# Designs tried in a protein design run: peptides against a protein of PDB entry 1IK9. Part 82

Target 1, 211 residues: chain A of PDB entry 1IK9
Amino acid sequence: MERKISRIHLVSEPSITHFLQVSWEKTLESGFVITLTDGHSAWTGTVSESEISQEADDMAMEKGKYVGELRKALLSGAGPADVYTFNFSKESCYFFFEKNLKDVSFRLGSFNLEKVENPAEVIRELICYCLDTIAENQAKNEHLQKENERLLRDWNDVQGRFEKCVSAKEALETDLYKRFILVLNEKKTKIRSLHNKLLNAAQEREKDIKQ
Target 2, 207 residues: chain A of PDB entry 1IK9 as posed
Amino acid sequence: MERKISRIHLVSEPSITHFLQVSWEKTLESGFVITLTDGHSAWTGTVSESEISQEADDMAMEKGKYVGELRKALLSADVYTFNFSKESAYFFFEKNLKDVSFRLGSFNLEKVENPAEVIRELIAYALDTIAENQAKNEHLQKENERLLRDWNDVQGRFEKAVSAKEALETDLYKRFILVLNEKKTKIRSLHNKLLNAAQEREKDIKQ
Target 3, 195 residues: chain B of PDB entry 1IK9 as posed
Amino acid sequence: MERKISRIHLVSEPSITHFLQVSWEKTLESGFVITLTDGHSAWTGTVSESEISQEADDMAMEKGKYVGELRKALLSVYTFNFSKESAYFFFEKNLKDVSFRLGSFNLEKVENPAEVIRELIAYALDTIAENQAKNEHLQKENERLLRDWNDVQGRFEKAVSAKEALETDLYKRFILVLNEKKTKIRSLHNKLLNA

## One batch from the design tools (peptide; made by RFdiffusion4, then SolubleMPNN)

Design b2_p14_1_s1 (from b2_p14_1, 8 letters changed)
Fold by OpenDDE base, seed 4:
Structure b2_p14_1_s1 (fold): chain B 211 residues (1-211), chain C 211 residues (1-211), chain A 14 residues (1-14)
Amino acid sequence: as target 1 above (211 residues)
Amino acid sequence: as target 1 above (211 residues)
Amino acid sequence: SEKERLEKLVEEAE
C-alpha cells in the first residue's frame, strides 16, 4: 500500500488547512481511498478503477493522462501554483476539484465522501503515519550521510595515491634521464679519447715512415 | 525553535495512541512547551527553566542529568522499552511521568496542562509540521543521494586515472630502459671497435719494426 | 629484468 498526505485549501474554508490523504495499491489507476480532515472531522471515500475510467471517458481524456492529472492534483499537494482548486461540501459530503489554466477552468473529478464516525482514529493514524515516515526518512538520511562520508574518505585516499603516483612518475623520468645523460656523456668522452689516440697513433706512424 | 513529536501511551488510555509535542528554544533546559493530543482534544502547558531546576533539586539530581532524562522521556518517544510511563488526568489536566527500572520506579516530573479551546488548530499545526518535516527530509534525502552519486562518479574517475598513471609509469620505465640500453650498446660497440682499431694499429707498427 | 640489465650496464659503464 502506498499513501500520500497533502495539505489543501478548500474554496469554502480557505482559512482552514485541510489534509488530503490518498492511499492506493501499486498504482493510483487501480483505485484509491481518499480521506479529508480538518483536524476535527474526517471524511473518507473509495474510488474504484471503474470510476476512474468513467471519469476519464466523461472528460474525453486518455486514462493515463487523466491518472496523471489525478496524481498531480491529489498527491502533489497544492503546490505554490493554485492550478488545482478543491471544493468540499460538509453537508453533502461532495468533494470535487478543478484544474485552473490561464483561460480555462474545468472539473477534473468528483467524489462522494462519507463522514467518519470516529475522526480521532483517522487523525491519530494519519499522525502515526507521518511520524513513521519521518523516522524512516531520518534513518535513510543518516545512512546516506554515512555513505557520503565513506565515499569522501575513499575519494581522498585514491586522490592522494594518484598524486603520489604522478609525482613518482615525474621523479622516475627525471632520475632515469639524469642517469642516462651521465652514462652517455661518459661513453662519448671515451669515444673521443679513443679517437684521439687513433689519430695520434696514425700521426706517429706517418712520422716514423718519414727517415 | 526546536520541536519533537512523539507517540506515547497513557496508563489511563493504553489503547489510544497519544501524541506528545515538545517545543523549546535552543536547549530543553531553558524551558519548553508541552502539548498532548489524542487526535480529538489537546492540552498544552509551559515548563519554565526554574521549574526544571526545581524538579531537579526536588529529585536530588544534577540538572544536566535531569535534563538528560527529560530528553529521553519527552523527546525519544516511548521506545520499545517501557522505561518511561506516562500518566495524564483529563479531569485535572495533570500530566506526570515515571522512570521504570527493574527494581525501582520513580516520578521523573509532572506538569499542569490546560485544555486547548480549539484542539483542531493544534492538530492541524502538528500535521503541518509533520508534513513540512517530511518534505525537508525528503529534499535532504534527494540531495544526499545526488551527492552520493557524484562522489561515486568522482571516485571512479580518480580510480581510473590512478590505474592509468600506474600503467603509464610502468610503460615509461620500460620504454626509457629499452632506449637507454640501445644507445648504450651502440656506444659500447663503438668503443670496442675503436679499441680493436688501436690494437691493430699497434700490431701493424710492431710488424713494421720487426721488418 | 631490463632494469637489472640497465643497472648492470650503468655499473659497467661507471
Scores: peptide ipSAE 0.017, ipTM 0.838, DockQ to the pose 0.150
Fold by OpenDDE base, seed 2:
Structure b2_p14_1_s1 (fold): chain B 211 residues (1-211), chain C 211 residues (1-211), chain A 14 residues (1-14)
Amino acid sequence: as target 1 above (211 residues)
Amino acid sequence: as target 1 above (211 residues)
Amino acid sequence: SEKERLEKLVEEAE
């Protein structure tokens, strides 16, 4: 089961933060349980997949698009742009929400909620879920932090090896050329010496022929 | 201001999860505000730095050690080992907690709480703080995940460059040796050729003298 | 190795 809690403001009670919990299995499209609380009272309703399909059809909206709008409204709260307006009557237990566009507001959905007899239990469970989520997210953050520190160390290690490899390649090239030049110069000197000896021997022979 | 919410079980109400909120400025040693709630009622008390110092002195415990025990008890809840036991009387509004060691349990601290007139506001604010903390931790998690992916890409990049550098160094060494051997062999062949010409010239001269 | 051959060739050339 997946769950999301958001804070919302009701048009009827704008000074009192309400909390909207939505719980679902795998996908919001398969239906969900909605819970509303003000920290004193709680109200709950179940929305079936058939109701979601019917609401999408009644709106002449494609089901996937409709569920996408439900997800934005119910799981993100009003959002940063107050695009969604929430209404609830405590007397009728009727909850409805609207999407506000520049030129048009329209009802996106409506639910009949039932007042929970033991709101304290619902509130406690909601707080427990928040605390569990905090603990899980903290553990995940600590793991990611340690992994980032590991990756940074590993990066520094391979970077240092790479820099050493570059320097060693340049040094190798320079050293090999120096050694090769020395040996080649020795061989060139020996060739020149042997050539001079041949020239001298030829000159001596030409002198011996000339008596 | 720092805050921690933990779930606790009261000895008097073991079936009802209570929430213990502690709020402090910079350090727990400087004093704190404690809030207890069962999701319906709330109770609050303020503990001053002087009270903490007095309790440490009365216990004959070093202040830093005492504050360390307070931190474990009040900020981590009962903990995984049920080392801390919490008691609260709704009638007297007296809250106390004990540290349970194998052979000895002792009272670690006690506070007079006052019943909050509007517990719903305290509960709403507590839930808001939990939701804010979840959002902050999620944002941090997403940032750390993106950074992890960046570091992994950077590691793969430098690793690939390093492997190319190693291979290039080996290839350079092999290529330079091959080229050098070719040139050196040419020079050795020239030296041998010149030496043979000198030997032949000497042999011809020896024939001409005998003739 | 080609290195050992080169080192030997250098030594034999000395």
Scores: peptide ipSAE 0.017, ipTM 0.837, DockQ to the pose 0.159
Fold by OpenDDE base, seed 1:
Structure b2_p14_1_s1 (fold): chain B 211 residues (1-211), chain C 211 residues (1-211), chain A 14 residues (1-14)
Amino acid sequence: as target 1 above (211 residues)
Amino acid sequence: as target 1 above (211 residues)
Amino acid sequence: SEKERLEKLVEEAE
């Protein structure tokens, strides 16, 4: 089961932060359990897939689009202030919410809730869920931090090896060319020396023929 | 101000999860505000640095060690079950906790709390803090995840460059040696040819002198 | 090593 707790403000009680818990199985479209609390009282309701479909039909909205709006309204937490307006009557236990557009406000959905007999149990469970979520997120943060530190070390190690490889390649190329030039120059000098010896021998032979 | 909320079990109410909030400025040693709630009622107390010092003295414990035990008891959340035992009387508002060792249990500390007149406000603020902490931790998780993905890409990029550098170094060495050998062999062949021409010229001159 | 092979080729060239 997935769960989201959001802070909301009711039009009837704007000074009192309320908490809206939504719980669902895999997809919000298949229905959800809604719980509202002010930290003293709690109210719950179950919304079925058929009720969601009926609300979409009553709005003349495509179901996927409607579920998308429900997801934004009920799960977004602190979305941009004032896009969704929440209303609840403690007397009727009627919960409804509106989407506020620039020139139009319209009701997105409405749910009949029931007052919870033992609100303290609901509140304790809600706080437990928050604390468990904090602990899980902290453990994940610590894991990701350690992984970042590992990856940074691994990056530095490979970077250092790469820089050494570049420098070693340049040094190798320079050394090989220097040695090659030395040996080639020696062979060129030997070739020049042998050519001069041949020229001298030819000149001496031409002198011997001319007696 | 730093804050920690922990789930605790009271000896008097072992079936009801209680929440212990501790709030402090920079260090727990300088004092703290403690809040206890069962999701219906709340109790608060302020513990000063002087009270902490007095409790340490009464225990004949070094203050730093005592504060270390307070930190474990009050801030550890779900430490190993049963190391710390919490007691609270709703009638006297007397809160105390014990450390359970293998052969000895002893009282670590005791605090007089006051019943909160509006527990719903305390509970709402506590839930708000939990939700804000979840949001902050989620944002941090998303940031760390993106950083991990970046570092992994950067590592792969440098690793690929390093492997190319190694291969290019080996290829360079092999190519330079092959080219060097070819040019050296050409020069050696030229030297041999010039030596043979010199030997022939010397033999012809020796024939001309013997004539 | 290719270095030793080159050094030997240089010596044989000498």
Scores: peptide ipSAE 0.020, ipTM 0.838, DockQ to the pose 0.184
Fold by OpenDDE base, seed 3:
Structure b2_p14_1_s1 (fold): chain B 211 residues (1-211), chain C 211 residues (1-211), chain A 14 residues (1-14)
Amino acid sequence: as target 1 above (211 residues)
Amino acid sequence: as target 1 above (211 residues)
Amino acid sequence: SEKERLEKLVEEAE
C-alpha cells in the first residue's frame, strides 16, 4: 500500500492546518482511503474504483485525466498556486474540493467521511509513518552520499591514469623518434664513408693507368 | 534551532506509542525544550544548561559524557536494545528515564513537564515539521541521485578515453617500429651495395696490374 | 617481438 500525507487548508478553517492522508494500492485509480485530521479529530472514508469511474463519467472527463487531477489535488496538497480549494463540514462529514481556474471554479470531487472514534490512534500512526519515512530517506541520503564519494574517487583515479597515459604516449613517440634518428644517422655516416672509399679507389686507378 | 522527534514507549503505557520532541540551540548542552505527546495530550518542559550541569555533577559524570547519554536517550529513541526506559506520570507531570545495564539500572535524568492547553496545535506543528523534513530530504535525495548520474557519466567518458589512449599508445609503438625497420633495411641494402662495388673495383684493379 | 627485432637490427647494424 502506498501513502501520501499532505497539509491542506479548509475554506471554513483557514487558520488551522489540516492533514490529508491518502492511501492506495499501487495506483490511485484502483480506489483509496482518505483520512483527514486537525490534530485532535480525525475523519476517514473509502473511495472505490467504481466511484472514481462514476465521477469521471459525471464530469465527462477521461478517467486517466480525472485521476491525474485527483492526484494533483489530494497528493500534492494545495500546490503553490492554490489551484485547489478544500471544503469540509464537521457536521455532515462531507468533504469536497474544487479546481479554481481563472474564470471558472468547478467541483472536482466529493467524499462522505466518518468521524474516527479514536483519533489519537490515527494521529499516532500518522506520526509513526512520518518518522519511518524520515528514517528511510535519511538512510537513502547517507547511501547516496557514500556512493557519490566513491564515484568521485573512481573518477579521480581514472582521470589521473588517463593524464599519465597521454603524457606517456607523447614521451614514447619522442623517445622512439630520437632513437631512430641516432641509428639512421650512423647508417648515413657509413654510406658516406663507403662512397668516399669508392671515389678514392677510382682516382687511384686513374693514376695507375697514367706510366 | 535544531529538533529531533523520536518514538518512545512509557513503562506505564507500553501499548501506546508516545512521541518525544527535543528542540535545542546548536548543542543539546546549552539546554533544550522537551515535548511529549500521545496524539491526544501534550506536555512540555524546558531544561536549562544549568540543570544539565547539575545533573552531571549529581551523577559524578563528566558533562560531555552526560550530554552524550542524554543524546542517546532523548534523540535516538529507545535504541534497538531498549537500553533506556522511559517513565511518565500524567498526574504529576514527572518524566524520568533510566539506563539499563546488564546488572544495574540507574536514573539518567528527570524533568517536570507541564500539560499543554492546546495539544492539537502542538501535534499539528509536529506533523508540519515531519512533512517539511520529508520534503527537504526528498529534494536532497533527488539532487544526490542526479549528481550520481552525472558522476557515472563523467567516469564512463574518462574510462573510455583512457582505454582509447592505452590502445593508441600500443598502436603507435608498433607502427613506429614497423616504419623504422623499413627505413633501416633500405639503408642496410645501400651499405651492402656499396661494399660490393668496392670489392669489384679492387678486383678490377688487381686484373689491370697483372695486365 | 618487433622491439627485440629492432634491438637485434640495431646490434647487427652496430
Scores: peptide ipSAE 0.018, ipTM 0.837, DockQ to the pose 0.166

Design b2_p14_1_s2 (from b2_p14_1, 9 letters changed)
Fold by OpenDDE base, seed 4:
Structure b2_p14_1_s2 (fold): chain B 211 residues (1-211), chain C 211 residues (1-211), chain A 14 residues (1-14)
Amino acid sequence: as target 1 above (211 residues)
Amino acid sequence: as target 1 above (211 residues)
Amino acid sequence: SKIKELEKLVEEAE
């Protein structure tokens, strides 16, 4: 089961933050349980897959698109953009919500809720779920933080090895060239010396022929 | 202001999860506000720094150690180890808690609470805080996840560059040595050729003298 | 090491 709790404002009670809980199995399309609370009273209703399909049909909206709107309205919370308006009558237990576009508002859906006899239990369970979610998220956060620290260390280690490799490559090239030049110059000097000896020997032979 | 909410079980109502909220400024030692709720009723009390000091003195406990016990009792939640027992009388609004060791239980502290006139407001605010905390933790988790993915990419990039640098260093060394050997061998061959010419010139001169 | 081999090749050319 999946669950989402969001803050909403009811048109009838804009000063009192309400909480909208939606619970579903795998997909919101398969139906869901909706719970509304003001921290004192609670109201619950079950919305079936057939009701979702019927509402989509009544709206002449494709089911996937309608479910997408339900997801935005019911799971996203009242985002700071008042795109969704929530209405609830405590007397009739009738809940309905509208999508507000710049020039057009239209009803997205409506549900009959039932007043919960023991709202405290629903509220306690809701708070428990919030606390469990906080604990899970904190544990995940700590895990991710430790992993980040590990990855950063590993990066620094490889970076340092890379920089050493670059420097070692440059040093190697420079050293090898220096050694090469030294040896080459030595061999060039020896070649020059031998050439001079050959020239001298030839000159001496020319002198010996001239007696 | 810092705040922590935890689930507790009262000895008087072990079947009903209660929520203990503690709010403080910077340190728990400076005093705190405690709020207890069962999802229907709420009770609040303020604990001053002087009361904390007095309780520490009454226990003959060093203040820092006492504050450490308060932190474990009041902020850690009822960890699965029933080390802390919470007691509350709704009639007297007297809250007290005990530390249970294997063979010894002792009272850690006690507070007079006051019944909140509008518990729904306290409960709504508590739920709001939980939802805000969830949102903050989710945003932090998403940030850490993105950072992990970045660090992993950066690590892979540097690792790949490092491996290329190692291979390039080995290739450079091999190439430079091959080139060096070729040039050296050429110079050695030239030296040998010049030496042979010198020897031949000397032998020819010796023949010319014998002639 | 190839360096030592080169050094030896230099010495043998001496």
Scores: peptide ipSAE 0.025, ipTM 0.842, DockQ to the pose 0.248
Fold by OpenDDE base, seed 5:
Structure b2_p14_1_s2 (fold): chain B 211 residues (1-211), chain C 211 residues (1-211), chain A 14 residues (1-14)
Amino acid sequence: as target 1 above (211 residues)
Amino acid sequence: as target 1 above (211 residues)
Amino acid sequence: SKIKELEKLVEEAE
């Protein structure tokens, strides 16, 4: 089961932060359980897939688009732009919400909730979920931090080896050329010496023929 | 201000998860505010630095060690080992806790709490803190994940460049040696040819003298 | 570059 808790403000009680819990299986489209609390009382309702489909049809909205709007309204909390307005009557247990756009406001959905007999249990469970989520996220953060430190070390090691490889390549090329030039110059000197000996021998032979 | 919320079980109400909030400035040793809630009622108390010092003295425990035990008891929740036992009387508003070791159990501390008049406000603020902590931890997780992905890309890029550098070094060495051997062999052949010409010239000169 | 320089040094000694 997936779950999201959001802070909302009710039009009737704008000074009191309420908490909107939505829980669903796999997709919000398949239906969800909605729970509202003010930290003293709690109200809950189940919204079925058929109700979601009916609300989409009543709005003449494509179901996927409607579910997308539900997700934004119910799972994001009131974002900083007050795009969604929430209403709840404790007397009628009627919950409804509106989308406010620049030129148009419209009702996006409505739900009948039931007052929870033991709100303390619902509130405790909600706090437990928050604490579990904090612990899980902390463990993920610690894991990712350790992995980042590992990756940074590994990067530094390879970078250092790469720089050494570049330097070693340049040094190798320079050393090979120096050695090659030395050996080549020795062979060139030997060739020149042998040529001079041949020239001298030819000149001596020409002198011996001339007596 | 630093803050920690923990789940605890009270000896008097073992079936009901209670939440123990501790808030302090910089160090727990300087004092703290303790809040207990069951999701319906809340109780709070302020523990001063002087009270912490007095409790340490009464226990004949070094203050730093005592604060270390307070941190484990009050900030960790009841760890899986039930090392800490918590007691609270709603009538007396007396909160005390014990450390349970294999051979010895002892009272670690006690606090007088006061019943909060508006527990819903305290509970709402506690939930708000949990939701804020979740959001902050989520943002840290997303940041660390993106950085991890960046570091992995950077590592792969340098690793690939390093492997190319190694291969290029080996190829360079092989090519330089091949070229060197070719040129050296040409010079050796020229030296051998010149030596043979000198030997032939000497043999012809010896024939001409015998003639 | 350096290989061509070595090749040229070989040719000039020929």
Scores: peptide ipSAE 0.021, ipTM 0.842, DockQ to the pose 0.272
Fold by OpenDDE base, seed 1:
Structure b2_p14_1_s2 (fold): chain B 211 residues (1-211), chain C 211 residues (1-211), chain A 14 residues (1-14)
Amino acid sequence: as target 1 above (211 residues)
Amino acid sequence: as target 1 above (211 residues)
Amino acid sequence: SKIKELEKLVEEAE
């Protein structure tokens, strides 16, 4: 079961923050349980998949689009100010909400709620859920923080090894080149020396033939 | 102002989860505001630094140690089961808590609370704080997740560059040695050829002199 | 690169 709690303002009681809880199984389209509270009273209703389909049909809206609007209205928390207007009658227990566009406002949905006899239990459970969610999110945050610190260390270690490898490659190339040039020059010198000896021997032979 | 909400069980009402809110400025030692609620009623009290000091003195406990115990009792949430026992009289509005050790239980502190006239306002504000905390923690989680993904990419990039650098270093060394050996062998062959020519010239000269 | 310089020195030694 998935659950979302949001704060909303009712048109009838704009000074009193209300809390809208929506609970559903996997998808909001399959239906949901809605709970409204002002911290003193609570009201709950169940919305079926058939009711969602009927509301979509009554609006002449494609079901997927309608469910998308329900998700925005009921789960987004306080979205941008004034996009959704929430209304509730404590007398009739009738909850409805409107989407406010620049040029058009329209009723997006309506639900019949029932007053909860023991609102304190609902409120306590709601607070428990919030506290549990905080604890879970804190544990995830601590885990992600530790993982981030690990990855940063690992990055620094590899970066340091990479820099050492680059420097070692350049040093190796330099050293090998220097050693090669030294040996090559020694061999070139020996070749030159041998050529000079050969030339001298040829000149001496030419002198000996000329008596 | 710092704030912590925890769920507690009262000895008098063990079946009903209560919520203990503690609010303080920077340090708990400087005093705090305590609020207790059962989701229907609320009770609030202010505990001063002087009261904390007096409770520490009455217990013959060092103040820093006492504040450390207060922090564990009041801020840890439900620590390990049964370490702290919470008591509250709705009639006297007297709140006290005990630390339970294996061989010794002792009263750790006591506070006079006042019944809140409008508990719904306190409960709404408490729920708002929980929802705001959830939203902040979610935003932090999303940020840490994105940072983790970034660091992982950066690590993979550097690791790949490092592996390429290692391979390139080995390839460079191998190639330089191969080329060096080829040139060295050519020069050695030329030296051998020149030595043979010199020996032949010397042998011919020795024949011409004996002639 | 030092490799290219090495190659050039090899060619000049040839």
Scores: peptide ipSAE 0.020, ipTM 0.843, DockQ to the pose 0.172; fails the geometry check
Fold by OpenDDE base, seed 3:
Structure b2_p14_1_s2 (fold): chain B 211 residues (1-211), chain C 211 residues (1-211), chain A 14 residues (1-14)
Amino acid sequence: as target 1 above (211 residues)
Amino acid sequence: as target 1 above (211 residues)
Amino acid sequence: SKIKELEKLVEEAE
């Protein structure tokens, strides 16, 4: 089961933060349970897949688009632009929310809720879920931090080896050329010496023929 | 202000999860505010630095060690070993906790609490703090995930450049030696040819002298 | 390039 808790403000009680819990199986489209609380009382309702489909049809909206608007309204809380307005009557247990567009507000959805007999249990479970979520997120954060530190070490190690490889390649090329020049110059000197010996031998032979 | 919320079980109500909030400025040693709630009622008390020092002295414990035990008891919840047992009387508003050692349990500390007049406000604020903490931890986790993905890309890039550098170094060495051997063999052939010409010239001169 | 330069220096000194 997936769950999201958000803070909302009701039009009737704008000074009192309310909490909206939405719980669903796999996808919000397949239906959900909505729970509203003010920290003293709680109200719960179940919305079926058929009700979601009917609301989309009544709005003449494509189901996927409607579910996308439900997700923004119910799972995000009041986004920073107050694009969604929440209304609840404690007397009728009727919850409805509107989308505010530039010139027009329209009702996006409505739910009949039931007052929870034991609101303290719902509130305790909600707090437990928050604490569990915090603990899980902290463990993930610590893991990611350790992995980040490992990756940084591994990067530094490879970077250092790469820089050494570049320097060693340049040094190798330079050293091989220097050694090559030395050996080559030795061979050139030997060739020059042998040529001079051949020239001298030819001059001596020309002297011996001339007697 | 620093804050920690933990779930605890009271000896008197082991079936009902309670929540223990501890709030402090910079260090727990300088005093703290303790808040207990069951999701319906709330109780609050303030513990001063002087009370913490007095409890440490009464226990004949070094203050830093005592504060370390307070931190384990009050900020960790019931650790998996139930090393700490929590007791609260709703009638007397007296909260005390014990440390369970292998053969002996002893009282670690006690606090007089006051029943909160508006528990719903305390509970709402507690839930708000949990939701804020979740949002902050999620943002940190998303940041760390993106940074890990960046570091992994950077590592792969340097690793690929390093492997290319190693291969290029080996290829360079092999190519330079092959070219060197070719040029050297050419010079060796020229030296051999010049030596043969010198030997022939010496043999011809020896024939001319015997003639 | 340096090998070709070395090869050329070898040819010119021959």
Scores: peptide ipSAE 0.020, ipTM 0.841, DockQ to the pose 0.277

